# Peptides against a protein of PDB entry 4PN1: the designs that were tried, part 46

Target 1, 261 residues: chain A of PDB entry 4PN1
Amino acid sequence: KIEMNFLNKPIVPDTTKVISNFLTHYLITEPVEHVEIEAKLGTLIDLETQNRFEFPVMNETILNPEFNLRTRFESDMTASEHKYLNEFLNQAFRDSQKPGRLPFAYKHTKQVDLFYETEDNSRDKIRVSKNQSDNQVLACVKKRRVADLFLYCPNDAFDIRISISDELPVSMPSGNQQPSLTRLKDRVGYVHQEIKIDLTKTTQNDPVYDTTERHELEVEFGNIADLRDRAQKAKDGMEAPLFRRVQLFMDNVRILRREHS

## One batch from the design tools (peptide; made by RFdiffusion4, then SolubleMPNN)

Design b1_p12_8_s4 (from b1_p12_8, 5 letters changed)
Fold by OpenDDE base, seed 3:
Structure b1_p12_8_s4 (fold): chain B 261 residues (1-261), chain A 12 residues (1-12)
Amino acid sequence: as target 1 above (261 residues)
Amino acid sequence: SLDPEMLALLNS
């Protein structure tokens, strides 16, 4: 007989606890009403060196937000890396269709995001999302970035930013307003066990700045209600369900951040 | 929840 450890009980990784607490804060303690929780793959850049941040750690580590490390997060990757991840996820999708597995769902969407200035706060623009094919309005929201948690991953191709955002539904901007920014999004989305993985090619047209293209991969909690329920249970002393869901989320992230062309 | 694009992939 083999036991897990000297307590013969599962042990929760510290990373899971830290992230769970982070999420619980914005789900329960100071609840964000229309919360979006996602992890983006990217690179922590040291502002001083303009190279990937180097921290004296040897594995995945959550950076303490209380410290200004003078970094920026670039939620971008090369086209080659993006293509590789797409192929990787396509294969994962195919494999998941086999008997005995939980299948991926897949959706390809092309949308245009139109950003409008707000009267109250220039930092929080109104985003009108439309389907590129039929110009149907998909959403009109004001997105506010509430908090970020950065994971430095020295052994992997990508670092991670976990973001808490508030996507507040708002009224459509007036017809006389012009968008300050237009963003075309070509997104392939994979959903497995209510964890959403999106590969997005974004083309941003700015009237003042040059057109920019980004290749992003994001992992999102697809069932916020369930997550909130789990977080509440955690606050009530039963942490296991939350830890399990966070662990699932992070394992998916960990798989992806290790993959590169 | 299967996109035609993925159907093509599955059938390829």
Scores: peptide ipSAE 0.024, ipTM 0.586, DockQ to the pose 0.013
Fold by OpenDDE base, seed 4:
Structure b1_p12_8_s4 (fold): chain B 261 residues (1-261), chain A 12 residues (1-12)
Amino acid sequence: as target 1 above (261 residues)
Amino acid sequence: SLDPEMLALLNS
């Protein structure tokens, strides 16, 4: 018989604990009512060199937000990288449909996001999302970025930004208001065990700049109610359910960011 | 079912 360790009990990686505590804060301690929790694949850029930053670590590392590392996060990838991930996820989807597996769900969405300035001159804009095909309103929200947690991943193709956002539902802008920005989003969504993986191609038309395309991959907790419940249990002394869920989330992220390693 | 549209867009 082989045991896991000298206690013969699962041990929680420090990364899982740190992330779990981070999430618990914004789920329970200072709860964000309409919380969105997602990880984006991207690159930590050195502001001085404009290249990927090189930190003196050899593995996945959560960066301490208290330190200004003079970096920015670019939540983008090349079309080739995006295509590869799409193909990878398509294969994963197919494999998951086999007997004995938990299946992926798949959804393709094309939407237009219209951004409007707020009356209170907030930096947060109102986003109206509409289905491109029938122009039906999908959502009208004011999204506020609450907190970020950055993971430097030296051995992988991408670094990670985990973000806490508040997506406050708001009333539709007045009909006389014009959008300040419009974005077309072509999103391919995969859901496995209530973890959402979205590949998004965003096209933005700028009157000054040429049309720009962005390719993003996002991993999101698809069941916030469950996550909040787990976080509450963690606050009450039962941490295992939360740790397991966070580990699942992070393992999915880790799989995705390694594909171009 | 899988939609090849995203892949097609990337190949354009």
Scores: peptide ipSAE 0.031, ipTM 0.492, DockQ to the pose 0.015; fails the geometry check
Fold by OpenDDE base, seed 2:
Structure b1_p12_8_s4 (fold): chain B 261 residues (1-261), chain A 12 residues (1-12)
Amino acid sequence: as target 1 above (261 residues)
Amino acid sequence: SLDPEMLALLNS
């Protein structure tokens, strides 16, 4: 007979605890009403060297936000990397359709995001998202970035930014307003156990600069109500459900960031 | 069967 450890009980990795606490804060303690929680794959760039950040650690490490590490996060990746991840996820999708597995859901979305300045000239612009095919309004929100948590991943192709955002639904801008910025988004979305994985190609036209294209991969909690419930339970002393959900989320992130083209 | 849209992101 074998046991997990000398207590024969599951133990939670410290990373899971730290992230869980981070989420609990913005779900329960200082609750964000229309919260979006996503992880993006990217690269922590050292502002001094303009190369990938180097830190004296040997594994996945949550960076302490209390320290200024003089970094920026680039959520872009190469087209080749993006293509590889797409192929990888396509295969994962196919495999999940087999008997005995929980299947992925898949959705392809092409949308245009129109950004409008607010009357008060706030940094938070109004974003109107429309379907490219029929111009149907999908959303009209004012998005506010609330907090970020960065994971340095020295052994993997990508670092991770976990972001807490508030996506406040707002009324449509007046018909006479023109967008200050327009973005085209081509997104393939995969959902597995209510975790959303999106590959997005974003095209942005700049009047001064050439058209820029960005390739992003994001992982998002698809059931915020459930997550909030789990976080509340954690605050009440039962942490296991939250830990399990965060572990699932992070394992999916870990799978993706390890992939190389 | 495969959804042809699955390859559309970088093929168009």
Scores: peptide ipSAE 0.030, ipTM 0.527, DockQ to the pose 0.014
Fold by OpenDDE base, seed 5:
Structure b1_p12_8_s4 (fold): chain B 261 residues (1-261), chain A 12 residues (1-12)
Amino acid sequence: as target 1 above (261 residues)
Amino acid sequence: SLDPEMLALLNS
């Protein structure tokens, strides 16, 4: 008979603890009311070199936000990489439909996002999302980025940004207001065990920079209520449920960031 | 994008 360690008990990776604490802060300690928690695949760019950031570590590393590493995060990938991930997720979807597996759900959405300036000229814009097919309003929100946690992943194709955002539902802009920006979003969404994986093509017409297309992949916690409950339990001394959920989330992220064409 | 195989699956 073998044991997993000299205590014969599960041990939690430090990464899981750090991320769990980060999430708990914005779920419980200083709670964000309409919280969105997502991880985006991208690249940490060194502002000095304009190349991918290099840090003297050999594995996945959470960057300490207290240090200014002079980086920016580019939440974009090539069309080829995006296509590969789409195909990869399609295959994962198919495989999950087999007996003995938990199935993916799939949804394809095409929407237009209209951004409006607020009357008080705040930095936060109002985003009205409409379905491209019937022009029905899907959402009207003011999104505020609250916090970011960056993971440098030297062994993988992508680095990771975990973001905490507040998506406040707001009233529709007045009919006489014109949008300052319009974006077309083509999104394919996969949901597995209440974790959402979205591939998004964003097209933006800019009079100065011409038409640009961005390719993004994001992983989001699909059940915030459950996550908040787990975080509360963690604060109360029962950390295991939160750790398990964070581990699941991060494993999905890790799978995706390793894939490339 | 939804490939033809996926589309067929969703419609069945």
Scores: peptide ipSAE 0.021, ipTM 0.581, DockQ to the pose 0.013

## One batch from the design tools (peptide; made by RFdiffusion4, then SolubleMPNN)

Design b1_p13_1_s1 (from b1_p13_1 with K2I W11F Y13V)
Fold by OpenDDE base, seed 1:
Structure b1_p13_1_s1 (fold): chain B 261 residues (1-261), chain A 13 residues (1-13)
Amino acid sequence: as target 1 above (261 residues)
Amino acid sequence: SIILTPENDPFAV
């Protein structure tokens, strides 16, 4: 007979605990009302070298936000990397349709995001999202970035930024206002066990600058109410449900960041 | 680059 360990009980990885505590803070302790929680694949760039950040660690590690590491996070990837991940996710989708598996859901969305300055000249812009096909308004929000948590992943293709945002629904801008910025988004969304994986190609037309294209991969918690419930239970001393959900989320992120063309 | 979907993926079953 083999036991799991000398306690014969499951143990939770430290990364899971740290992330769970981070989420619990913004779900329960200082609750964000319209919270969005996502991870982006990207690269931590050393501002001094302009190369990928190098830290004296050998595996996935959460960077302490209290330290100024003089880094920036680039959430962009190459078109080839994005294509590879798209093909990978398409294969994962197909495989999940097989008997005995939980299937992916799939959605393709083409939208335009219009950004408007606020009347109060706040730094936060109003984003109006419309469907490209019929110009139907999908959302009108003021998004505030609340917190970030960075994972340095020296053995993988990508580093990770986990972000907490507040997406406050707001009224539409006045009809006389022109957007300061327009972004076209072509998004392919995969959902598995209420974890959303979005591949997004963003085209930004700047009247002054050349058209820029960005390729992003995002992983999002698709059921915030459930996550908040789990976080509350964790605060009340029952951590296991939260840990399981965070572990699932992070395992999906880990799969994606390890894939190479 | 075109984003491939299960619907337009030539390998989609």
Scores: peptide ipSAE 0.038, ipTM 0.662, DockQ to the pose 0.014
Fold by OpenDDE base, seed 2:
Structure b1_p13_1_s1 (fold): chain B 261 residues (1-261), chain A 13 residues (1-13)
Amino acid sequence: as target 1 above (261 residues)
Amino acid sequence: SIILTPENDPFAV
């Protein structure tokens, strides 16, 4: 018989604990009401070199937010990288349809995001999302980013930003208000075990800076209520359910960040 | 670039 270790008990990776604690804080301790929790693939850029950040570590490392590392995060990737990930996820979808697997669900959505300034000149804009095909309003929210956690991944194609956001539902802007910004989004969403993986191509027309395209991949917790329940249990001393869910999330992220064209 | 979905992927079965 083989045992897991000398205690014959599962051990939780430190990364899982750190992330779980981070999530618990914004789910339970200082709860964000309309919380969105996502991980974006991207690159930590050293502001001094304008190259990918270099830190003296050899594996996945959560950066301490208390230290100013003089970095920025680019959530963009090349069209080639994005295409590769699309093909990869399509294959993963197909493979998951086989007997004995849990299937992916997927949805292709083309939407337009209209951004409106708030009357109070707050930094947060109102975002109205509409389906491009029928102009149906999908959402009207004021999104505020609350916190970020960065993972430096020296062995992988991408670094990771985990973000806590508050997506406050708000009333539609007045009919006379013009959007300050319009973004077209072509999104393919894959869902597996309530973890959402979205490939998004965003097109933005800027009269000054020409048309810009962004290619993003994000991984999101699809069941916040369940996650909050798990976080509450963790706060109450039962951490295992939260750790398992965070581990699943991070394993999906780890798979994706290793893929490159 | 067109985002391919399983339904429109020419290699999807």
Scores: peptide ipSAE 0.048, ipTM 0.661, DockQ to the pose 0.014
Fold by OpenDDE base, seed 3:
Order: sequence, then C-alpha cells, then structure tokens
Structure b1_p13_1_s1 (fold): chain B 261 residues (1-261), chain A 13 residues (1-13)
Amino acid sequence: as target 1 above (261 residues)
Amino acid sequence: SIILTPENDPFAV
C-alpha cells in the first residue's frame, strides 16, 4: 500500500493557501460586491533594467504586495505565443469532447469597448461593451481594480497577475459624451469546470500608446457565487472546498504558463 | 442550438 505522506492525507501547497487567503479577504472579509477574479499571463518587468524581473528564487513565488519591488506587469504576449496558446487550447477542447471527459465549452466573441470618463473625475472609466455584429450593448460597467497578487514564475514562459476587480454596473453615459478610448476585442473563451480561459486580441488606436495590438490570456473564476460560498466555508473553518477550487484554478494557470512557441 | 467550436468559429490570429 502506498500513502501520499506520513499522515496519509492531502497537503495543500503553500501557494494555494496564500491565494485562498487573498481571495477570501475580498470575497468575505472586505467583500467586493461585483467581484471579478482573474489571472493574466504576462511578464514582471524590472523598472530599473526593463527586463524580466529577477528574484533569487527558483520556483513559482507569490510576491509580497507589501513590498515595492519596482516592477510593472505586462500582460501582453507576442502574436506567436498567443497563436500557440490558441492552438493548444483548441487541441485541449477537442480532447475534452472525447467520451469520459468533461467537455470544454467554447465561445467566440467580437466586441467593441467604449471607455468614457466619469463625472467625478475618477480614474475609473465607464466601459460600454457592444457586440461588433449588431451593436447590442453587452455591458456597461465601471471596473475598479481592487487588488493584485503577482506570481513570479522563473521556470515558465510567463509570470502571473491575479487581480481582484469590482465590476460595478452603471448607467449608460449620456448620449452627448464621446468615448475617450475605443478598443476592439476579439476573444475566444474556453470554459472547463467553470474556469474560463480567454484569449483576447485587442486592437486600440491610441496615439499615446505605441502598441496598437495586444494579445492576452486570462483565466477567470466562472462561478463567483460558488467561490464565495467556498470562501465562507473556509472562514468558518472548512478550508478544503476552497483549496480544491483554487488548486484547480492554479493548475489550469500553471498548464498555460508553461506553454510557449 | 449551434454549439460553437474552434472548428466552426475559429479565432483568426
């Protein structure tokens, strides 16, 4: 008989605990009402060197947000990397359709995001999302970034930013207001076990930014209500359901960040 | 209901 350890019980990776606690804070302790929780693949850039950040660690490491490491996170990847990930996910989709597997769901969306300044001069803009095909309004929200958690992943192609955002539904801007920014988004979404993986190509014609196109991959918790329930249970002393869900999320992230062209 | 797939509604990169 083989046992997994001397307790013969599952052990939770420290990363899972740290992330779970982070999520619990914004789900339960200081709850964000319209919370979005996503992980983006990208690169931690050292502001001093303008190269990928180098930290004296040899594996996936959550950076302590209390420390200013003089880094920025770039969620953009190359078109080649993005294409590779798309092909990879397409294959994963196909494989998941086989008998005995849980299938992916797939959704392709093309939308335009119109950003409007707020009357209160808030840094947060109102985003109106419309379907490109019929101009149907998909959403009108004010998205506020609440918190970030960064994972430095020296052995993988990408570092990770886990973000907590508040997506507050708001009324449509006045008809006389012009958008300050317009973004075209071509997005494919892969949903597996309520974890959403999105590949997004964003086209922006902004004279301020040199990059007209961005390629992003994000992983999102697709069932916030369930996650909140799990977080509540964790707060009440039953952590296992939350840990399992976070582990699933992170395993998907880990799979993706290891893939490169 | 048409199920969208990478094959019938691919992402063009």
Scores: peptide ipSAE 0.266, ipTM 0.844, DockQ to the pose 0.014
Fold by OpenDDE base, seed 4:
Structure b1_p13_1_s1 (fold): chain B 261 residues (1-261), chain A 13 residues (1-13)
Amino acid sequence: as target 1 above (261 residues)
Amino acid sequence: SIILTPENDPFAV
């Protein structure tokens, strides 16, 4: 007989606790009403070298947000990396359709995002998302980045930014307003156990500059209500449900960031 | 580059 440890009980990794506490703050303590919680794959760039940041650690490490490490996060990858992840996720989808597995679902979406300046000249722009095929409005929101948590992952192809955002539904911009920016998004969303993995190619046409293409992969909590419930239970002293959900989320992120072309 | 869905992936079964 094998036991988990000398207590024969699950132990929660410190990473899980830190992330869980971070989420609990913005779910319960200072609740964001229309919260979006996502992890993006990308690269922590050292502002001094413009290369990937190097920190004297040997594994996945949550960076302390209280310290300015003079970094920026680039939520982009090469077309080759993106293609590899696309193929990987497609294979994962196929494998999950086998008997005895929980299946992935997927949705392919092509949308155009139109960004408008706010009337109050706030930093946050209004985003109107439309379906490319029929121009139906999918959403009109003002997205505010509330907080970020960065994971430096020296052994993996990507670093991670976990972001808390507030996606406030707002009224459509006035008909006389012109968008300041338009983006075309080709997205495949893979959903497994209410964790959403979005593979997105974004095309931006700049009249002055060449068309830019960005390749992103994000992992999102697909059931915020459940997550909030778990966070509330955690605040009430029952942390296990939240820890399990965060662990699931992070394991999915860890799988993805280890894959590279 | 084109995003491949499970349906249009050449390796789709």
Scores: peptide ipSAE 0.244, ipTM 0.834, DockQ to the pose 0.015

Design b1_p13_1_s2 (from b1_p13_1, 4 letters changed)
Fold by OpenDDE base, seed 4:
Structure b1_p13_1_s2 (fold): chain B 261 residues (1-261), chain A 13 residues (1-13)
Amino acid sequence: as target 1 above (261 residues)
Amino acid sequence: SIILTPENDPFKQ
């Protein structure tokens, strides 16, 4: 007979606990009303070297936000990496359609994001998202970045930024306002067990600079209400449901960050 | 480069 450990009980990885606590803070303790929680694949860049940050660790490590590591996070990847992930996710989708599996769903969206300055000239911009085909308004929000948690992943193709954002629905800008920035987004969103994986290509045209493209992959909690409920239960002493959900989320992230062309 | 859906992926089954 085989047992899991000397207690014969599941043990929660420390990473799961740390992330769960981080999420609980912004779900329950200081709740963000219109919270978005996502993990982006990218690279921690050392501002001094402009190369990937190097830390004296050998595996996935949550960086302590109390330390100024003089880093930036590049939520971008090469076209080839992006293509590989696209193929990978498409295959994962196909495999999940087989009997005995929980299926993926996917949605392809092409939208234009229009960014407008706020009346108070705050750094937060209003984003109006429209469908590229019919110009229908999909959303109008003011997004505020609340907190970030960075994972340095020395053995993987990507580092991870987990972000807490507040996406406040706001009224459409006045018809007299011109967008300060326009971005085209081509996105395929894959959903599995209410975790959304978005593969996005963003194109930005600048009259002065060449057209820039960004290739992003993000993993998002698709059911915030459920997550908030789990977080509340965790605060009340029942942590298992939250841990399970966070572990699922992180396992998906781990799968993706390990894949490379 | 364009993003491919499972539907239009050349490797679709």
Scores: peptide ipSAE 0.370, ipTM 0.885, DockQ to the pose 0.015
Fold by OpenDDE base, seed 1:
Structure b1_p13_1_s2 (fold): chain B 261 residues (1-261), chain A 13 residues (1-13)
Amino acid sequence: as target 1 above (261 residues)
Amino acid sequence: SIILTPENDPFKQ
């Protein structure tokens, strides 16, 4: 007979608790109305050295936001890394179609994002997203980054930024207004158990640096209403549903950040 | 490079 531990009960990883508390704050305590919650793969860069940040830890570590570590986060990866992850996710999709598995779904989207300045000259721009094929408006939002939580992952190819954003639906800019920035996005979104994994290639034309391409991978909570419900239950003393959902999310993130060619 | 869907991935089984 084997037991999990001396209590014979599962324990919640500390990372799960910390992230759950972080999410609960912006879902329930100071609720963001149109919340987007995503984790991006990338690199924590030391602003002084311009190299990957080095911290005296040996594993996945949530950085304390109360400390200014003088870092920036780069969500870009190499084309080869991105290609590897693309192949990996495609294989994961195929494997999930087998009997006895919960299947992935996927969607391929090509869109153009047009950014417009606001009348008040705020830092937050209006983003109009259109389908590239038929120019249909997909969304018009003003996105505000509310909070970030950074995970330093010294044993993996990527560090993680978990971001809380407010995506406020807004009216379309005036017809005479010109966009300040245009981005083309080629995206494949993979969905498994209402967690969305987005593989995105972004192309931007720059008058000085010519065309630049960015390769990103993000993991997003696909059912915010359910997550908010779980967070509310956690505030009411039932934490298990929230912990399970956050654990699932983070396990998917961990799988992806460990995969490297 | 281009992003490939599962259906057009040359490594599909």
Scores: peptide ipSAE 0.369, ipTM 0.884, DockQ to the pose 0.014
Fold by OpenDDE base, seed 2:
Structure b1_p13_1_s2 (fold): chain B 261 residues (1-261), chain A 13 residues (1-13)
Amino acid sequence: as target 1 above (261 residues)
Amino acid sequence: SIILTPENDPFKQ
């Protein structure tokens, strides 16, 4: 008989605990009503060197937000990296269709995001998302980023930003308003066990600047209600369900950030 | 660049 450890009980990694506590705070303690929770792959850039941030750690590390490390996060990746991840996810999808596996689902969406200024000149713009094929409104929201948690991943191709956002549904802008910005999004969303992986190409036209194309990959909790329930249970002293869900989420993130073109 | 779905990925098995 083999035991897990000298207590023969599961032990939860600190990373899982820290992230779980972070999520619990914004799910339960100071709840965000229309919460979106996502992890983006990207690069922590040292503002002083303009290179990838270097910290004296040898593995995945959650950065302490109390310290100003003078970094920015770039969620963009190269076209080749994005292509590689696309191929990787497509293969993962195919493999998951085999007997004995839990299958992926996927959805391909092409949408246009129209951004409108608010009357109060708030930084939070109204985003109207429309399907490119039929011009139907998919969403009209005011998105506010509430909090970020950064993971420095020195051994992987990407660092991670976990973001808590509030996506407040709002009324459509007046027909007389012109969008300040338009973005075309080509997205394939892969879903496995209610974890959503979105591979997105964003095209933005600027009258002054050249057309920019951004390549992003994000991992999102696809069932917020379940996550909130788990977080509540955690607050009530039963942490295991939340830890398991966070572990699943992070394992998926870890798989993706390790893939390199 | 073009995003490929599993359906139209030429490398599909």
Scores: peptide ipSAE 0.354, ipTM 0.879, DockQ to the pose 0.014
Fold by OpenDDE base, seed 5:
Structure b1_p13_1_s2 (fold): chain B 261 residues (1-261), chain A 13 residues (1-13)
Amino acid sequence: as target 1 above (261 residues)
Amino acid sequence: SIILTPENDPFKQ
């Protein structure tokens, strides 16, 4: 008989523990009320070289936020990479419809995001999201970035930013206010086991710059209530459910960040 | 480029 190890018990990778602790902090310890937890694919750019950051590690590494590495994160990819991921996800969707699998669901959304300045001139803008087809308001929120955790992934096409955000529902701006910025979003959201994978094309008209197009892919925890429950259980000494959920999330992220055209 | 859903993806089987 073969055993897993000399204890014959599963062990939890340190990466899972670190991320779990990070999430638990903002779910339980200092709870964010309207928390959004997402991982974006992108590139850590070295501000000195303007190239992808190079760190003397050989695998996926969570960067310590206490160290200023003089980097920026670009949550963008080429149209070709985005197209490849689109095709990849569509195929994954199709394969998941087969007997014996847990199926994906998907939703296609075209929306316009209107950004408004707040009366207090705060950094956080009010975002009104409307459906492009019928102009119905989908959301009106003030989003605040609370924390980031960066993963440097030297062996993969993309690095990862895990972000904690507070997405606070707010009242609609007054009818006489004009948006300071308008973004068109074309999004396909895929859901598998309550993990959301959003492929988004964003078009923005800038008064100074030409129309810019961004291509983004994000992975989000689709059931925050469940995640919070798992985090609470972890605080109470039962960590396994949280670790399993974080592991699932990260495995999905790992799959995606390895894909490239 | 246009985002394709599984429904309108030409590679759908």
Scores: peptide ipSAE 0.366, ipTM 0.881, DockQ to the pose 0.014

